Peptides against a protein of PDB entry 4N78. Designs and how they scored, part 17

Target 1, 186 residues: chain A of PDB entry 4N78
Amino acid sequence: HFQVICRLLGYQGIAVVMEELLKVVKSLLQGTILQYVKTLMEVMPKICRLPRHEYGSPGILEFFHHQLKDIVEYAELKTVCFQNLREVGNAILFCLLIEQSLSLEEVCDLLHAAPFQNILPRVHVKEGERLDAKMKRLESKYAPLHLVPLIERLGTPQQIAIAREGDLLTKERLCCGLSMFEVILT
Target 2, 155 residues: chain B of PDB entry 4N78
Amino acid sequence: MAELQMLLEEEIPGGRRALFDSYTNLERVADYCENNYIQSADKQRALEETKAYTTQSLASVAYLINTLANNVLQMLDIQASQLRRMESSINHISQTVDIHKEKVARREIGILTTNKNTSRTHKIIAPANLERPVRYIRKPIDYTILDDIGHGVKW

## One batch from the design tools (peptide; made by RFdiffusion4, then SolubleMPNN)

Design b1_p9_4_s4 (from b1_p9_4 with V2F S4P)
Fold by OpenDDE base, seed 5:
Structure b1_p9_4_s4 (fold): chain B 186 residues (1-186), chain C 155 residues (1-155), chain A 9 residues (1-9)
Amino acid sequence: as target 1 above (186 residues)
Amino acid sequence: as target 2 above (155 residues)
Amino acid sequence: PFLPTFQPP
C-alpha cells in the first residue's frame, strides 16, 4: 500500500503529505497534549514514595491507585490525550513507512537505470576467472546502452542537455544519503 | 513553407481542375471522333485519327494523374516532416517541463530531509539547536550502499 | 512529346 502511495504521490505529493502531518503533529503536541501534560503535572502528587514491601503487591497497587486516583479518574486523559498521542504515533509510523517505501522505489529506479549509466554490479567470479576480464566483458556488453554518451554522439544540443540533466536526476536520490524520518524525530 | 503553400493552393487544385477539364475535353473529343467517323468518306482515316486522339487523351490523363499524385505525395511528405519537427519540439518542451517539475518537487521534499546519521547513537539526544538544514552537499553516490539491500538469493 | 494537356482540336 505504501509503495502504491509513493508512486501515486511522487516527491511532491509526499512532501505535501509530510508537511501537513508535521503540522498536525506540532499542533497536537503544542496544543492539546501540552495542555493535558500541564494539567497532569498540577494534579500529580508532589511526594510519591515507594510503600513498604510489607504491604505486598496488592497493597502497593492499591497505594498507587489511591495516589493516582485523580489522574486515573480524569476521563479526558483517556478519551482525548491518549487518542492524540495515538495520532502522533500513527503519523510518525506513516512517515517512516513512506520513507522506507520511497527508498525502495528509488533503489529500484537506480537499479533499472544502472545499465544505461555505466554502473555495473560486481559480478560473482567463479574459481579461475579473473574479475577484471569479466568486468571488462560486461562493460563491453552494455557499452552500447550508455545513454548519455549515445545521445552526445547522435543527439541535438538540446537532447544532450536534457539527457545529462536526466542522468543527474536519476543518480541523485534521497536514499543515497538523506532521511526524512530523522527530521520528523527532531 | 512556400513549397507547401504552392502545392496546396496552386498545384494540387490546378491539377484537379485540369483533370476535370480533361474529362470535359475527352467528351468533346469523343463526340468529335464519332461525328467525324460518321461524316467522313474515308472511314479508315477517321478511325486512325480516333485512335490517335484516344492514345493522346489517355497519355494526357495518365500524365495529369501522375503529376497530381506526385504533388500530393510531395505535399504529404512535407507535412509529415513538419509534423515530426513539431512533435520533436513538443517533446523537448515536455521533457524540459518535466525536469523542472521534478527539480521543484525535489527541492520541496529536500526541505524535509537531513543527512542520514550513520552513528547508531542510541541516545535520542533532543538536538537542542534545530540544525540548519544541512545544505545538500552532492556527495558522490556510493553505490556500495546498494550492496546490502540486494537479498542475494543465496542458492 | 505528349502535351501535358490534351487540347481537342
Scores: peptide ipSAE 0.044, ipTM 0.689, DockQ to the pose 0.005; fails the geometry check
Fold by OpenDDE base, seed 1:
Structure b1_p9_4_s4 (fold): chain B 186 residues (1-186), chain C 155 residues (1-155), chain A 9 residues (1-9)
Amino acid sequence: as target 1 above (186 residues)
Amino acid sequence: as target 2 above (155 residues)
Amino acid sequence: PFLPTFQPP
């Protein structure tokens, strides 16, 4: 699903969606969530010492239940605050999945373009074969597919310009060194 | 353009008129040949004359048709060439626009990106300093980053 | 060579 979304939205659509999601997340964090956190901090016991281990797990649980009674009884925390946190979480996950999907699409594009851009895979060399000879053979095989040199030789100035720009755009992908998700986490 | 105009406005209409006139002329020739044959005492001579006129008439019509056909073909070739040029121009414009749109889109999404910390160290060190949104700087793409992506052939 | 346009007598 996310792959389809990435394909449909493209870079521009993804950017718009991500920006809006960031705004929503920011609004939730700085607004409702912050308010609830402040309230929770106010109602938290000022002194919450670890109970003695002698009380056992049930006693410790009861102790903390008593100490946190005001928090547990805060009904809005369960209904509103946790819902907002879920929304934030979903937004983060969405961003992550979009980035991952986009990266996959970009990688696929790069792989598909590679033969046309003089990017050759390192081929497995069988024992006894020279890597250099095999690579030269591959280079020779794919040389006619090199789009930019081909167009530079046969194309009009306009076509050459477009081909160069297209080549550059094809090579310059986000997945090669950029992360959107890291921006979301900062 | 001048050649196409001449073909459309002068040569082809002229050729069509010539064929029409030829039809009328052929009818006259036929009438003449018929009358000449009927009135002539020497039927053999009249027949030979008719054969000559028939051959000449057919040759003339063939010439007119051929000329007209060639002009029409030439016209069509010129028009086809013009259409191809227009198509090419439209395609170039379209590609230019698409490239531009792509560049804009990339700038927009680029604002939302930061450089991947290539440091293999798993430590999510929260960078203390909110590094300013790193402007999408066209850096040479290190394709080696892709080498570890997927179960494919390690390049 | 195609003959020119025939002119009737």
Scores: peptide ipSAE 0.046, ipTM 0.692, DockQ to the pose 0.006
Fold by OpenDDE base, seed 4:
Structure b1_p9_4_s4 (fold): chain B 186 residues (1-186), chain C 155 residues (1-155), chain A 9 residues (1-9)
Amino acid sequence: as target 1 above (186 residues)
Amino acid sequence: as target 2 above (155 residues)
Amino acid sequence: PFLPTFQPP
């Protein structure tokens, strides 16, 4: 589903959706969640000492569960605050999954374009084969497929310009060094 | 453009008219040949004349059809070439627009991106001093402070 | 050779 969404929205659509999601998340965090957190901080036990590590993780968890039992059982917290937190969580997950899906599509595009852009795959050198010879053979094999040089030789000036721009756009992808999810986390 | 116009306005209509005229002429030739054969004392000569006229008429019609067909084919070739040129032009414009849109889209999404930093996994430093387990004293939490927060039904 | 136009007598 996320792949389809990425394909349908494209970069522009994804950007718009992400911006709106960020606004929603910001609104939830700075609004309702912040208010509940402030209130919860006020009602939090002033002294919450760490139980002995000897009780192990389950014992420690039970201790904190007991200390926070009344807070957890607060109806409005469960219905409103936790719901808003779920919405924020869902938004974050959505952004993550969109980025992952987009990255996969970009990688696929790069892989498909590679033979046409003089990007050669890493060749496994078997024992006794020279890497240079294999690479040269591979270069020779794919040389006729190089799109930009081909169009530069056979195409009109306009076609050459379009081909160069297209080549650049194909090479420059977000997955090559950019992260959208990191921006969402900041 | 001038050649296509000439084909459409002059040559093809002219060729069609010539074929229609040829039809009328063939009818006249047939009538002539029939009458000539009936009236002629030398039937063999009349027959040979009829054969000659038939051959000539057939050749003429064949020529007219061939000429018209070639003109139509030429017209179609010119039109096909024009369509291909138009298609090419439209494709170039479309590609230019698409590239521009893509650049704009990339700028927009680029604002939402940052460089992938290998986040140094912050070493969770275990607190050095294991705080001694303090006896858990349950203090009741006053939840009345939360009564003003949320859409709680005031009962 | 195709004769262009046959004119009946």
Scores: peptide ipSAE 0.053, ipTM 0.694, DockQ to the pose 0.005; fails the geometry check
Fold by OpenDDE base, seed 2:
Structure b1_p9_4_s4 (fold): chain B 186 residues (1-186), chain C 155 residues (1-155), chain A 9 residues (1-9)
Amino acid sequence: as target 1 above (186 residues)
Amino acid sequence: as target 2 above (155 residues)
Amino acid sequence: PFLPTFQPP
């Protein structure tokens, strides 16, 4: 599903969605969640001592229930605050999954474009084979597919310009060194 | 453009008219030959004259058809060339627009990005063999570094 | 080859 979303939205669509999600998250964090956290801090017991182990697990539980009674009885915490936290969590997860899916798509694009851009894969050398010979053979095999040099030789100036720009855009991807998710976490 | 206009407005219509006129002329020739043969005391001479007119008529029609066909072919070639040029222009505009849109989109998403914290350990191993700067060989970006990033298909 | 235009007699 996320792969399909990435394909449908593209960079622009993803950017718009991410921006809106960031706004929502910011509004939730700075607004409702912050208010609840402040309230919780006010009602939090100033002194919460560990009960004696002699009370056993039930006694300890009752102790904490008593100490946190005001918090537990705060109905709005369960209905509103937890819901907002869920929304924030979902937004974060969504962003993560979108970025991962986008990265996969970008990698696939890069791999598909590689033969046309003189990007050679790492050749696995079996024992006894010369790496240089394999690389030369591979280079020779894909040399006719190099798009930019081909267009530079055969194309019009306009075609050459477009080919160069297209080549650059194909090579420059977010997955190469940029992260959106890290921005969301800050 | 002038050549195409001449073909469309003058040569091809003219050729069609000529063929039509040729049809009427052929009927007249046929009538003449028939009457001449009937009235002539020398049937052999009349037959030879008919053969001559037939040959001439066929040659004329063949010429008219050939001329018209060549003009039509030329017209089609010119039109095909014009269409190809138009297609090329449209494609160029389309590609330019697409590139522009892509650049805009990338700028927009770019503002939402930060540099990935490269863990100190994963040195982007520049391929060790600094092969001699052969000419403008753009260093191939090794994307295998990304193979470990994400739940990608383990091939 | 130029073929002659036919003129009826």
Scores: peptide ipSAE 0.050, ipTM 0.696, DockQ to the pose 0.006

Design b1_p9_5_s2 (from b1_p9_5, 5 letters changed)
Fold by OpenDDE base, seed 3:
Structure b1_p9_5_s2 (fold): chain B 186 residues (1-186), chain C 155 residues (1-155), chain A 9 residues (1-9)
Amino acid sequence: as target 1 above (186 residues)
Amino acid sequence: as target 2 above (155 residues)
Amino acid sequence: MYLPVFEPP
């Protein structure tokens, strides 16, 4: 689904969705969640001492239940606050999965374009074979596929300009060094 | 442009008129040959003359058709060339617009990005074992797989 | 070879 979303929206659509999602998250964090956190801090016991270990696990549990009774009985915590936290969590996960899916699409594009951009894969060299000789052979094999040089030789000035720009856009991708998710976390 | 105009306005209409006129002429020739054969004392000579006229008439019509056909083909070739040029121009404009849109989109999304702290993230080492290209079996997207992911944002 | 339009006599 996320791959399909990435393909459908493109960079522009993803940007718009991410911006709106950030607004929603901000609204949830600064609004309802903050209010509940403040309320929780107010009702939090000022002094919560560790009970003696002699009371055993059941006694310790009862102690904490008693100390946190007001929090546990706060019904809105489960219905509203936790729901809002789930929404924030979903938003974060959504952003992460979108970025991952986008990165995969970009890598695929780069791989598909590689033969046309003189980007050769690392050749596996068997024992006794010269890496240089294999690389030269590959270069010669794919040389006719180099799009920009081909168009520079045979194309019109307009075609050359378009080819160069297209080549640049193909090479420069977000996956090459940019992260959206890191921005969301800050 | 001048050649196309000449073909459209002069050569092709002229050729069509010539063919139409040839039809009328053929009827006259046929009438002549029939009358000549009936009136002639030497039927053999009249027949040979008819054969000669028939051959000449057929050759003439064939020539007219061939000339007209060639002119039409030439016209179509010129028009096809014009269409190809127009298509090329449209494609160039379209590509320019697409590149521009892409640049704008990239700027927009770029605002939402930061540089990856390339700590030594493990180079995605291509798995040493190139898994045999599993024949891409197009599995239908099971949309239910996402039903369990996320608690629906109740707006 | 230009074949003229045949005109009857």
Scores: peptide ipSAE 0.046, ipTM 0.761, DockQ to the pose 0.005
Fold by OpenDDE base, seed 5:
Formats: sequence, C-alpha cells, structure tokens
Structure b1_p9_5_s2 (fold): chain B 186 residues (1-186), chain C 155 residues (1-155), chain A 9 residues (1-9)
Amino acid sequence: as target 1 above (186 residues)
Amino acid sequence: as target 2 above (155 residues)
Amino acid sequence: MYLPVFEPP
C-alpha cells in the first residue's frame, strides 16, 4: 500500500502529506496533549513511594491503584488523551513507512538506470580471472547503452540538455543521503 | 513550405479539374464515336477510330490519375514530416516541463529532509582471537525452558 | 526512472 501511495503521490504529493501530518501532530502535541499533561501533573500524587515488598504483587498493585485512582478514573484520559497519542504514533509510523517505501522505489529506479549511466556492479571473479579484465569487458558490452554520451554524439543541443538534466535527476535521490523521518523526530 | 503550398493550391486542385474535364471530354468523344459509327459508310474504320480514341482516353485518364496520386502522396509525405517535427517539438517542451516540475517537487520535499546521520557503526573490532568456527551443532531448542515463563495453564 | 526520450534527427 505504501509503495502504491509513493508512486501515486510522487515527491510533491508526499511533501504535502508530510507537511499536513506535521501540522496535525504539532496541533495535537501543543494543544490537547499538553493540556492533559498539565492537568495530570496537577493531580499527580506529590509523594509516591515504593511500598514494602511484604505486600506482595497484589498489594503493591492495589497500592498504586489507590494512589492513582483519580487518574485512572479520569475518563477523558482514555477517550481523548490516549487517542491523540495514538494518532501521533500513527502519524510517526506513517512517515517512517512512507520514507522506507520511497527509498525502495528510488533504489529500484537507480538500479534500472545504472546500465544506462555506466554504473556497473562489481562482478564475481572466479579463480584465475582478473577482475579488471572482466570489468572492462562488461563496460565494453554496455558502452552502447550509455545514454548521455550517445545523445551527445547523435542528438540535438536541446536533447543533450534534457539528457544531462535527466541523468542528474536520476542520479540524485533522497535515499542517497537524506532522511525525512529524522526531521519528523526533531 | 512553398512546395506544399503549390501542391495544395495549384497542383492537386488542377489535377482534380483536369480529371473532371477529362470526364466531360470522354463523354464528347463517346458521342462523337457513336455518331461517327452511325454515319460512316465504313463501319470497320469507324470502329478502329473508336478503339484508338478509347485507348488514348484511357491512357490520358491513367496518366492524370497517376499524376494526381503522386502529388497527393508527396503532399502527405511533406505533411507527415511536418507533423513529426511538431511532435518532436511538443515532446521537448513536455520533457522540459516535466523536468521543471520534478525540480520543484524535489525542492519541496527537500525542505522536509535532513542529512542522514550515518551512525558511525562502531568498527566491529574483529576479536583478536578468531574463535575457530565452532561447528554449528544443531542443539534442539529445548522449549521446556519456557514452560516456567508465563501463566501457562498447567494441564 | 526519468529518462528522456531520444529521437534521432
């Protein structure tokens, strides 16, 4: 699903969605969540000490339940505050998954473009073969597919310009060094 | 451009008119041949003349059709070439627009990005003593170790 | 993948 969303929206659509999500998250954090946190801080027991181990697990639980009774019985905490926290969490996860999906798409694009851009993988060398010789053969094999040099040789000035721009845009991808998710976390 | 214009405005219309005139002429020739045959004392000669006129007329029409067809084909070739040039121009514009849109989109999303912190992966310091690969002895996972962990219903 | 379409002259 996220891959399809990435393909459908593209960079522009993803940017818009992310910006709006950030606004929503900001609104939730600075508005409702902050208000409830302040309220919770006010009602929080001033002194909450660890009970004696002699009470056992049930007794300790009951102790904390009693101390936190006002908080536990605060109905809006469950219905509003926790829901808002869930929404924030979902937004964060959404951003993460979108970035991951986008990165996968970009990697696929890079891999598809690689033969046309003279980007060749290192080939496995069997015992006795020289890596350099094998790589040269591979380069020679794919040399006719090099798009930019081919267009520079055969194309019009306009085509050459477009080819160079396209080549650059193909090489420069977000996955190579940029992260959206890190921005969301700050 | 001049050639196409000449074909469209002069040669092709002229050829069409010539064909139309030829039709009218053929009708006149036919009438002539019919009358000549009726009035002629030498029917054989009249027939031969009719054959000659028929052959000439057919040849003329064939020539006119061929000429017109060639002119139309030439016109179409020129137009096809022009269309290809226009298509190429449109494609170039389209590609330019797409590149521009892509650049704009990248700027927009770029605002929402930061450099990936390559966590300095701690150099996995290879332990100095390469422990000899202990042959993986597939020890059966003793799941009984987990029997005491959790509220399992002791049947 | 963004590759320009090449049309030979």
Scores: peptide ipSAE 0.006, ipTM 0.772, DockQ to the pose 0.045
Fold by OpenDDE base, seed 4:
Structure b1_p9_5_s2 (fold): chain B 186 residues (1-186), chain C 155 residues (1-155), chain A 9 residues (1-9)
Amino acid sequence: as target 1 above (186 residues)
Amino acid sequence: as target 2 above (155 residues)
Amino acid sequence: MYLPVFEPP
C-alpha cells in the first residue's frame, strides 16, 4: 500500500502529506497531550518512595497501584490522551513507512537507470582475475547504452539539454543522502 | 507545407476530375464503337478498331488511377511526417514541463529532509578475544526454593 | 510514358 501511495503521490504529494501530518502531530503534542501531561504532573505523588523489597512483588505492585490510583482512574487519560498518543504514533509510523517505501522505489529507479548512466556494479573477482580487466570489459559492454553521450552525439541541442537534466534528476535521489524521518523526529 | 497544399487543393482534386471525365469519355467511346460496328461493312476491321480504343482507354484510366494513387500516398507521407514532427515537439514540451514539475517537487520535499547523519558507527571493535561460547550448562531451575515463599496449604 | 487522355473522336 505504501509503495502505491508513493507512486501515486510522487515527491510533491508526499511532501504535502508529510507537512500536514507534521502540523497535526504538532497540534496534538502542543495541545491536548501537553495539557494532559501537565495535569498528570499535578496529580503525580510528590513523594513516591520505593517500598521495601521485603513486601515482595505483589506488595510493591499494590503500593504503586495505590499511589497512582488517581491517575489510573482518570478516564480521560485512556479515552483522549492515549488516543492522541496513538494518533501521533500512527503518524510517525506512517512517515517511516512512506520514507522506506520511497527509498525502495528510488533504489529501484537507480538500479534500472544504472546501465544507462555508466554506473556499474562491483564485479566479484575470482582468484587470479584482475578487477580492472573485468571492469573495463563491463564498461565496454555497456558503453553503447550510455544515454547522455549517445544523445550528445545524435541528438538536437534541446534533446541534449533534456537528457542532461534527466540524467541529473535520475542520479539525485533522496535515498542517497537525505532523510525525512529524521526531520519528523526533531 | 506548399507541397501538401498543392496536393490537397490541386493535384488530388484534379486527378479526381480527370477520372470522372475519363468515365464520361469511356461511355462515348463505347457508343462510338458500338455504332461503328453496326454500320461497318467490315466487321473485322471495326472489331480491331474497338480493341484498339479499348486498350487505349484502359491504359489512360490506369495511368490516371496510378497518378492519383501516388499523389494520395505522397500526401499521406507528408502528413505522417508532419504528425511525427508535431509529436516530437509535444513530447519535448511535455518533458520540459515534467522536468520542471519534478524540480519543484524535489524542492518541496527537500525542505522536509535532513542529511543522513551517517553516524560513524563506532567500529564495533570486535573484542580481540572472541569469548569462547561458554557452553550453556542448563542448570535445572530448583523450584523448591520457592516452596517457602507463599501461603501454600501444606496438606 | 505519358498516356494521352484519349479523347473520342
Scores: peptide ipSAE 0.050, ipTM 0.769, DockQ to the pose 0.005; fails the geometry check
Fold by OpenDDE base, seed 2:
Structure b1_p9_5_s2 (fold): chain B 186 residues (1-186), chain C 155 residues (1-155), chain A 9 residues (1-9)
Amino acid sequence: as target 1 above (186 residues)
Amino acid sequence: as target 2 above (155 residues)
Amino acid sequence: MYLPVFEPP
């Protein structure tokens, strides 16, 4: 699903969605969640000492239940605050998954473009084979596919310009050095 | 452009008219040959004349058809070339627009990005000896082990 | 080869 979303929205659509999600998250954090956190801090027991181990696990649990009774019984905490936290969590997950999916798409694009851009894979060399010879052979094999040099030789000035721009745009991808998710976390 | 115009406005219509006129002329020739044969005392001569006119007429029609066909083909070639040029122009514009849109989109999304902190995570050098995956034996957590740890332990 | 337009006699 996320891959399809990435393909459908493209960079522009993803940017818009991410921006809006950030606004929503900001609104939730600075608004409702902050208010509840402040309230919770106020009602939190000032002194919550660890009870004696002699009470055992059940007794300790009961102790904390008693100390936190007001918080546990706060209905709005469950219905509103936790819901908002869920929404924030979902937004974060959404952003993460979108970025991952986008990265996959970008990597695929890079891989597909590689033969046309003179980007050769690292060749596995068996014992006894010369890496240089294999690499040269590979270069020679794919040389006719190099798009930009081909167009520079045969194309019009306009075609050359477009080819160069296209080549650059193909090489420059977000996955190469940029992260959206890190921005979301800050 | 001048050549195409000449073909469309003069040569092709002219060729069509010529073919039409040729049709009427052929009819006249046929009538002439028939009458000549009937009236001639020398039937053999009349027949030879008819053969000559027939051959000439066929050759003339063939020439007219060939000329017209060539003009039409030339017209089509010129038009095809014009269409190809137009297509190329449209494609160029389309590609330019797409590139522009892509650049704009990238700027927009770029605002929402930061540089990946390549924390030099120490290459976890896989230990040379892959420890045999110890079969995870789920041991129940004995919570009693913690009973003696904390502020409540009276020694 | 230019073939003239045939004109009947």
Scores: peptide ipSAE 0.049, ipTM 0.779, DockQ to the pose 0.005

